# Ledger of designs, part 297: peptides against a protein of PDB entry 6TME

Target 1, 324 residues: chain A of PDB entry 6TME
Amino acid sequence: NRLKRAYIALQAWKKAFYSDPFNTAANWVGPDVCSYKGVFCAPALDDPSVLVVAGIDLNHADIAGYLPPELGLLTDVALFHVNSNRFCGVIPKSLSKLTLMYEFDVSNNRFVGPFPTVALSWPSLKFLDIRYNDFEGKLPPEIFDKDLDAIFLNNNRFESTIPETIGKSTASVVTFAHNKFSGCIPKTIGQMKNLNEIVFIGNNLSGCLPNEIGSLNNVTVFDASSNGFVGSLPSTLSGLANVEQMDFSYNKFTGFVTDNICKLPKLSNFTFSYNFFNGEAQSCVPGSSQEKQFDDTSNCLQNRPNQKSAKECLPVVSRPVDCS
Target 2, 324 residues: chain A of PDB entry 6TME as posed
Amino acid sequence: NRLKRAYIALQAWKKAFYSDPFNTAANWVGPDVCSYKGVFCAPALDDPSVLVVAGIDLNHADIFGYLPPELGLLTDVALFHVNSNRFCGVIPKSLSKLTLMYEFDVSNNRFVGPFPTVALSWPSLKFLDIRYNDFEGKLPPEIFDKDLDAIFLNNNRFESTIPETIGKSTASVVTFAHNKFSGCIPKTIGQMKNLNEIVFIGNNLSGCLPNEIGSLNNVTVFDASSNGFVGSLPSTLSGLANVEQMDFSYNKFTGFVTDNICKLPKLSNFTFSYNFFNGEAQSCVPGSSQEKQFDDTSNCLQNRPNQKSAKECLPVVSRPVDCS

## One batch from the design tools (peptide; made by RFdiffusion4, then SolubleMPNN)

Design b2_p28_1_s2 (from b2_p28_1, 18 letters changed)
Fold by OpenDDE base, seed 3:
Structure b2_p28_1_s2 (fold): chain B 324 residues (1-324), chain A 28 residues (1-28)
Amino acid sequence: as target 1 above (324 residues)
Amino acid sequence: SSLEKLEEIRKENREKLLEAFRNNEVIK
């Protein structure tokens, strides 16, 4: 019965393919769905004597098509990996029936519409990868209430502010890069207890960096480049004991880059180029360390190469933003 | 890298998931 439902779903999906250049679904014929390429069966949790479709892996198949609502019949699927295809349309709401969903990867496709809120209905979801699509609108705050290990949202069309609920996230990796997020980074960011990597690259974020970033003692990668951040770097950044890669380039930061930041014990690469910093400690100077790489290009630093002109610097440096 | 880390996490969790299926355990 379950495999029959799976058969219906998979045949509907095959019918929804516009192009299958590698003939991935060529063997999707007959009732033996467990033999289908990219379809993986496992014993059902409620009855080990019954095989069910537990996983789909169509990664890199370059399939053009859409996800039909009949996919909701795949109620035993826990792994759904269909990245690097050309699927279009929206994520069907019928997928709410897939209550065992554990990993959902639809990255690098042509999906559109708002955030797929159906993902919020999956109680066991650990991985959500929807990057490199055309999802748009607001990010639902509830996404960070979920016990996710990783959240990949980069390269979409998401707008609005980063939800304050971000502090509730237990994810180790979160990517916001290359969207249209605006506003300030929430102060609650410091409460992300499991965070290792966070990327804000290429958004419209602004304001001062919250001091609470310094509480992220397990973060190894912090990239806030290509935004509209202002003010001085928080002194509390000295608390980033495990940061290896840090990038604040292409913002509107001012002030002095301190020793406490540049001497972070595990810092390997610190890029703060294309800002309006008017001073830096000796430990921040590129070439000062063999173990650390720095880039101070295009700031307002004295006696350094490739800096902005006084004409460019004076209007900004003379009007520092108070982040206190 | 973030990708490498994710892959490691996925690998570990996938194994756990498969084990759960084999052992008739519900993943919470």
Scores: peptide ipSAE 0.038, ipTM 0.688, DockQ to the pose 0.070; fails the geometry check
Fold by OpenDDE base, seed 1:
Structure b2_p28_1_s2 (fold): chain B 324 residues (1-324), chain A 28 residues (1-28)
Amino acid sequence: as target 1 above (324 residues)
Amino acid sequence: SSLEKLEEIRKENREKLLEAFRNNEVIK
């Protein structure tokens, strides 16, 4: 009996709650799990005459607790949304039994441990949101082999380099922001054919930006701010025909910001402040366009306000990094 | 009915997530 298994799972979960400030699980009593708040039932895919628990939505419930292994009994769940709670611990490996998992959102919780590799076991997973947690360690390369529409990893404790497999990703949105990723952006990034938005904000990324970024024809948002990138902006950035929001601020970029970048056809906001750029085209000057917004603050630009001192600029500008 | 509600929740959550991402905001 699938509903009986679900009952066991849900009761175990209720028992794992430390706090339920909105009394979300108050009606989680009795065998009729389909009446439970936040529990959604649907006909089973293999037998339409059988009702099963197909989805969980406990978003914004502010529940404190953990995910017990008994959740693995919810084998028919395709949607698991429990964001904005205070769940802690690790994602149970027993969730590997949830082979129908389609969307998994555990964002804005207190989960810890390495990347939940159990997510990689779900063959039909399309949406993964684990942002705003305390996940740590390296990102498994296999994450980008998954046919995911979106990958939200931001605001965690992930370390190491971004896997080269990123180019295999079919995701339209990928967030790396506010982690501890290091190294260079892989050259394979240009192979992300479906990419619309990518954010690298607030990591320890370094090196030169790969030329292959210019191959991201569908990207509308590219934010690489608050890292340790060096060198000049790739000339190939002129290929970002659809970019609207671009941010390279708070890095160590040098060189000249060219017309080809600032005149991108759909560019709305381009922030390159807090770098070591020593020149910019007139089209890049803030106020030069009514349609585009630029920020060139705190660079090494001549005849511009709010720039770094010569003392700060000279050591960096005089030693340009060759990005080939 | 339950399936329809689930789909609505799914859609709404996706939209909220995307918006939160774009605004770099925490979903509350």
Scores: peptide ipSAE 0.022, ipTM 0.641, DockQ to the pose 0.796
Fold by OpenDDE base, seed 2:
Structure b2_p28_1_s2 (fold): chain B 324 residues (1-324), chain A 28 residues (1-28)
Amino acid sequence: as target 1 above (324 residues)
Amino acid sequence: SSLEKLEEIRKENREKLLEAFRNNEVIK
């Protein structure tokens, strides 16, 4: 009996709650699990006459506790959303039994440990949100082999380099922001054929930007701010025909910001402040356009306000990194 | 149906989270 298994799982989970401020599980009593708050039932895919637990939504419940292994008994669950709680511990390996998993959202919790590799076992997974947790270690390369629509990894403790397999991803949105990623952006990034938004904010990324970024024809948001990137901006950035928001601020870029970048047809906001650029085209000057917003603050530009001192600029500008 | 309600909640939640992220808001 599938509902009996679900009952066992849900009761085990209730017992794993340390605090339930909103009494979310107050009605989690008795065998009728389909009446439980946050539990949603639907006809089984293999037998429409059988009712099964198809989804869990406990978003914003502020529940403190952990995920017990008995959750693996919820084999019919396709949607699992438990964001904005205080769940701790690790994601149970027993969740590998949830072969119908479609969307998995455990964001804004207190989960720890390495990347939850159990997510890689779900063949039909389309949405993965693990942001705002304490996951750590390396990002498994296999994550980008998954046919995911979106990958949210931001605000964790991930380290090491971004896998080269990123080019295999079919995701439209990918966030790496506010982790501890290091190394260069892989050249394979240009192969992300469905990419619309990518965010690298606040990592330890370094090196030159790969020319292949210019191949991202569908990207609308590209944010690489608050890293350690060096060298000049690639001339191939002129290929970003659909980019609207672009941010390279708080890096160590040098060289000249060119017209072909600032005149991108869909560009609305371009921030390149807090770098070591020593020149910019007239089209890049803040206030030069009513349709576009620019920020060139704290660079090494001549005849512009709020720039770095010569003393600060000269050591860097005189030793430009050659990215060729 | 229960499934329809879940789908609606899911959609709304996703949009809110995406918007919060884009605006650099703290998600609570």
Scores: peptide ipSAE 0.024, ipTM 0.671, DockQ to the pose 0.614
Fold by OpenDDE base, seed 4:
Formats: C-alpha cells, sequence, structure tokens
Structure b2_p28_1_s2 (fold): chain B 324 residues (1-324), chain A 28 residues (1-28)
C-alpha cells in the first residue's frame, strides 16, 4: 500500500542521515509513518478513505545527509520543505514520480550539481526554492515555462545567460541574485505580466538595460545592483507605475538620471550610487523629497558630495555607450 | 486535522520565505 511505500522511503532516508542533532528522526520507527516527526498525512485525493504522506517539513532541523532514490516512493507528497539543513549531493531523478509536488523548498543546504531538472517534471509545481546551495551550470530555459508563483535561485553557482524564455514566466517573484549569470537581460523581460519583484544582484550581467523593462507595470521591486551594466537608464523606465524599490547601484551606468524616473508615483527608494552618472534632475537629489529616498553617492555628478574624482570619471564619461 | 496542519505549514513557510526575500534576509 501507499503507506508501506512511504515507510520504505522514510527508512531509507533515515539511513541516509549522517547527523541528526535534534533527534528529529528519533521516532521514525515502525510502520506508522504518519506519526513521524516532520511527516504529515492527509486523505488521498483519489480516495479520501486512505491516508497518505502528503507533506514533509524538516525545516531548520540541521540534518546532515543526502536524499536517497527511495524518496521517489513518496508519490503523494505535495509539500516538500527541508530548508536549513545540511543535505548534500544531488536531487534524485526518482522524485519525478512525485507528480503532485506543489511546493519544493530545499534552500539553505549543500546540494551540488546542475539545476535539478526533475523539478521541471512536476506539472503542478507552484513554489520552487533552491537558493543558498551550490547548484551550477546553465539555467534550463524550461523553468520559465512553469506556472510558478515564485522562483528563488539566488546564492548558487549558476552561470551563462538568463534564458529568453523569462518572458513566459508567470511568477510574481524571481531571484537571480548572487550567481554567475552573464550577458544581457533579455528583452522578453517586459512580457512578465505578473512580475512584482525581481532581483539580479551580484552577477556578471552586462550590456544595456532593455527598454522593455518599462513595460513591467506591476513591478514593485527592481534590483539590478552589483553587475556590469552600461549605458544610460532607459527612458521607458517612466512606465514603472508601481515601482517602490529600485536599485541600479554598483554598475557602469552613464548619462543623466531624469525627472521621469525620479518622479515615479510610487517610488520610495531609488539607489543609483556607484556608477558614472554625470547629471541628475533636481527631483533625484537626496533630500529633495520627504516621501522618496535617493542615493547618488559615488557618481560623476557636479556639486554633489561623495563623488568620484575627475580622474576616475573622465575616461568613462567621455566614452559613453550608445544603447540606441 | 492533519490536513489543517499541513495547510498551516504551507502558509507559514510561504509567508516566512516571502518576508525573508523582501528583507533580503537569510533563513537559517
Amino acid sequence: as target 1 above (324 residues)
Amino acid sequence: SSLEKLEEIRKENREKLLEAFRNNEVIK
């Protein structure tokens, strides 16, 4: 039966534990898996009279170990939350059998290898959190074909370019931060119709910002800081009607920061420090508004404090990148 | 019920994760 399969899976997992400092699996004994700490049963969707393992919650258990292939026997699991542990190795391909997977959180572990493509096999997946691991390689384009509410990829070792399929994503929150992504932000980004928050912090992204960013009408948070972006800020950014937090700091931007950007109606914090901007509108000056906070530190602005020296500015400002 | 507990876990975990993201915090 289903619970027997679950028992096999959970016992295999217990055997795969190297350390269980809180003795989380101490009661993982016997066939009554529904009594196991961190294991949650519910009536099966296809037969309400049958109990199945529907969820795993081992968050913050500090367990060291790996995920054995036998976990594929947990075919009724819809929620898998095992963040803040010390699990290592790869995500088993056998998890493809968990066709009811709805939320998958393996964040803050020691997983390695390529993107866990098994996550792409789950038709009903809505939440994917693999941040704070050591996943590496290319991000599969297919990730953005999923109807995910949130995609957390930050603090890994992903490299290469961001797939153009990003425009297909229906996610409201996407994090790329603290990886090794390179290249330009795809122009298709403007097609992310449900996007509220997107973070690119601390990558190797470069080139000009695409004009299509201005089409992100629902975006409240846009952070592209700590990259290698060049050129001027797109004038189309005036279209970000709902942006509240915007950060372009620690890039190589040049040009003039305009009123149209700084006067965005819901803008509360705009950081464009540590660039090579050579001018800003009065509305962009820190302290110019009580409702908005600005940071223009370490640019090439005249008559502003804490700016770069002429020696630092002139070579860059005199050779602006044309993004047209 | 077990189902209610599962729903609570789901709600709590999602909220915590979203909040951590918004505040740029690490959940440990």
Scores: peptide ipSAE 0.022, ipTM 0.620, DockQ to the pose 0.768

Design b2_p28_1_s3 (from b2_p28_1, 16 letters changed)
Fold by OpenDDE base, seed 1:
Structure b2_p28_1_s3 (fold): chain B 324 residues (1-324), chain A 28 residues (1-28)
Amino acid sequence: as target 1 above (324 residues)
Amino acid sequence: SSLDELEQISRDSRKRLLEAARNNKRIV
């Protein structure tokens, strides 16, 4: 009996709660699991006459606790949304039994350990949100082999390099922000044909930006701020026909910011402050356009306000990094 | 507790997340 298994799972989970400030699980009593707050039932896909637990929504419940292995008994769950709680520990491997998993959101919790590789076992997964946790270690390259619509990894403790398999991703939104990623952005990034938004904010990424970024013709948001990138901006960035928000601030970029970048047709905000740029086109000057906002603060630009001193600029500008 | 409710939860969640990403560069 599927509902009986669900009952066992949900009761085990209730026992795993350390605190339930809003008494979310107060009605989690008795065998009628479909009446439980945050539990949603639907006809089973394999037998429409059978009612099963198809979804969990405990978002914003501020529940403290952990995910017990008995959750693996919820084999019919396709939606698992438990964001904005205080769940700790690791994601149970027993969740591999949830073969119908479609959306998995455990964001804004206190989960620890390596990347939850159990997510890779779900063949139908489309949405993965594990942001605002304490996941650590390397990102498995296989994550980008999955047919995901969105991948939210930001605000964790992930380290090492971004896998080259990123180019295989079909995701429209990918966030790496506020981790400990290092190394270069893979050249394969240009192969992300469905990419709309990508965020690298606040990592330890370095090297030159790959020219292949310019192939991201569908990207609307590209934020690489607060890293260690060097060299000039790729001329191929002129290919970003749909970019609206672009941020390269707080890096070590050098060279000239060109008209071809600043005149991008959909560009609304372009921030390249806190770098070592030594020149910019007139079209890049803040206030030059009413339709576009620019920030050129704290560079090595001549005749612009709020720039770095010559003493700070000279050592860097005199030794430009060749990205060719 | 219906399929429609599940779909709505999915849509709402995704919409909120995407909007947060676009507007604040910080997704909660």
Scores: peptide ipSAE 0.191, ipTM 0.827, DockQ to the pose 0.610; fails the geometry check
Fold by OpenDDE base, seed 5:
Structure b2_p28_1_s3 (fold): chain B 324 residues (1-324), chain A 28 residues (1-28)
Amino acid sequence: as target 1 above (324 residues)
Amino acid sequence: SSLDELEQISRDSRKRLLEAARNNKRIV
């Protein structure tokens, strides 16, 4: 009996709660699991005459606890939303039995361990949100093989390089921000055909930006700020016909910021502050445009305010990295 | 932004799906 299995799972979960400040699970008593707060039942897909637990919504319940293996008994769950709680531990591998999983949101919790690879086992997964946790280790390259609308990985502890499989992603939004990713941005990035927004903020990424970024015709937001990128900005960035927000601040870029970049047709904000640029086109100067905002603060620009000292600039500017 | 839009769409979708489930409709 599916509801019996659900009862076992939910009671095990209730037992795994350390704190339930809003008494969310107070009514989690008895076999009628469909009456449980945050539990949603629907007719089974394979048999409409059978009622099953189809969704969990415990968002913003501030529950402290962990996810017990018995949650794998919730085999009919398609929506699992438990964001903004204080759940800890790892995502149970037993969740692989939830083959109908469509939306999985565990964001804003205290989960730890490696990337929850169990999410890769769900064939129909469309939404995966694991941001604002303590997941660590390598990002599995297979994540970009999933047909996800968005990939939210920000504010975790992921390390290593960004997989080259990123080019296979059909996601419109991808966030890597505030992790520990290192290495270069893969050249395959230019193959992300549906990409609208990509955010690399606050990692340990380095090297030169790949020229292939210029192939991202649909990108509206490109933020690579707060990393260790070096070299000049790729000339191919002139191909970003739809970019509105672009941020390269807080890196180690050198060279000249060109007209071709600053005159991008949809560009609204371009921040390239806190680098080592030694020149900029007139079109890049803050205040040069009414419709565009620029920030050239703390570079090595001549005759501009708030620039780095010669002492700070000379060692870097005199030895520019050749990205060719 | 696309991010904001997707987040909103997702929230709305979740709400609709859960509401449907609550009303004894097939969820997916």
Scores: peptide ipSAE 0.050, ipTM 0.635, DockQ to the pose 0.074
Fold by OpenDDE base, seed 4:
Structure b2_p28_1_s3 (fold): chain B 324 residues (1-324), chain A 28 residues (1-28)
Amino acid sequence: as target 1 above (324 residues)
Amino acid sequence: SSLDELEQISRDSRKRLLEAARNNKRIV
C-alpha cells in the first residue's frame, strides 16, 4: 500500500520532468520503486516488516521540471535532497503530509514564490536548505520557532525585516546573505544560544548594530558585510570570545575600532574595510599581528594607505550617528 | 543495509552543506 502510493508519486514526478540529461529516471519503471535511482527504501518506523520510501537523493542531476502535488503521497520520506537541479515552480503544499521530514534540501534550483510555509508544518525538521532560488516576500517569523540545526536562506529574493523571533532559533548556522532584507538586526539576536555562524552579507540592512551581538559567546563566524549599517561598533563585541571570522566591510560605520575588538582571543580575520572609521587601535593595524589578519582599506584613517579622500570622509565623519 | 546507506547520504549531505555555508560557496 505504501509502496503503491510511492509509485504513483514517483511516476507523477517523472512525468513532471522536462529534461533529464543524465537519464536519472530512466529506470523509474514498474512497481519496484526501491530500485529506482535516487530512491532509498527502509523499514517503516511503525512496522519494520513494511518497506517504505524513506529518502530521495537527486542531488546534482540537472533535472528540469517541477514538483507535482502527488509527491505528498511519499508520506514516509525523511530525507529529501534535490539540490543542483533546474526544478521550477513552487513547493507543493501537499508535502505537509510528509510528517517525518528531517532534512529538506532544494537548494540551487529555480523555485519561486513566497517562503515555502509547508516547511513549517514538519515537526521533526532539522535541516532546511532553500538557498540559491528565487523565493521572495517576507520571511515567516515561525521559521525560528523550529528546532532547526541549520537554516540556509541565502541567494534568494526575500525582503522586509528579519523577524524578532530570530532569538528563539536553536540553529548553529544561519545564512541571510544575498537577499533584500531591510531594517535593523533584532536585539533578540543575542539570545541565539547555539549560534556558531551567521551571515548577513549583501542585504539592505541598516541602523546600528545591536549591543546584544556581544552575547553570542559561541559564534565563530559573524559576517555583516555589504549592508547599510551605521554608527560605531558596539563595545560589547569584546564579548565574542570565540569569534574567528568577523566582517563588517562595505557599510557606513564610523568611529574608532578599539583594542578590545581586535584583541579578541580567537580572532583570525577581521575585515572592516570600506567604511568611514576615523581611527583604529594599533592592534587593529594590518601587519601588527602574525596570528591575525586585518583589513582597514578604504576608511577615513589617518596615516594609513588606501583610505578615502578627505572630501569623501568629512561629510560623514563630521555627522556620526549616535547609537546610544 | 538501505538504512545505513540513507544515513550515510544524510551525513555526507549535511557535511557538504555546512562546508558550503562556511565558505560562502555555491553548491555545485
Scores: peptide ipSAE 0.043, ipTM 0.774, DockQ to the pose 0.838
Fold by OpenDDE base, seed 3:
Structure b2_p28_1_s3 (fold): chain B 324 residues (1-324), chain A 28 residues (1-28)
Amino acid sequence: as target 1 above (324 residues)
Amino acid sequence: SSLDELEQISRDSRKRLLEAARNNKRIV
């Protein structure tokens, strides 16, 4: 009996709660699991006459505890939303039995360990949010082979390089921000045809930006700030016809910021502060446009306020990295 | 229906999360 299995799972989970400040699970008593707060039932896909647990929503419940392996008994769950709690430990491998998983949100918790590879086992997964945890290690390349609409990885402890398989991703939103990723952005990034928003903020990424970024014609947000990127901005960035927000601040970029970039038709905010740019077009100057906001602070620009000293600039500007 | 409710939860949650990503990259 599916509801009986669900009862076992949910009672095991309740026992795994260390703290339930809002008494969310207070009514988690008895076999009628469909009446449980945060538990949602629906007709089974294979038999509409059978009621099953199809969704969990415990967002913002501030529950402390862990996910017990018995959660694997919730085989009909398609929506699992438990963000903004204090769950700790690892994601149980037993969740591989939840083959209908469609949306998995465990963000803003205390989860640890490597990337939860169980997420890769879900054939129908469309939404993955594991941000604001303590996941660590390498990102499995296979994550980008999945047909995900969104991938939220930010604010974890992931390290190593961004997999080259990123180009296979069909996601519209991908966040890598505030991890420990290193190496170059893969050239395959230009193959992300559905990409609207990508965020690399606050990693250890380095090297030259790949020219292939210019192929991201659907991107509206591109943020590569707070990394170790070098060289000039690719001329192909002129191809970002739909970019609205672009941030390259807090890197080691050099060279000239061109009109072709600053005059992008949908560009509303372009931040390239805290680099080593030695020139900019007039169209890039803050205040030059009413429709666009620019920040050129702390570069090596002549006749601009709040720039780096010659002492700071000369060693870097005199030896620009050739990305060709 | 229960199914409709689940779909609503899904849509609302995804919408909020996507909007948050656009407006504030450091929030859940």
Scores: peptide ipSAE 0.174, ipTM 0.826, DockQ to the pose 0.663

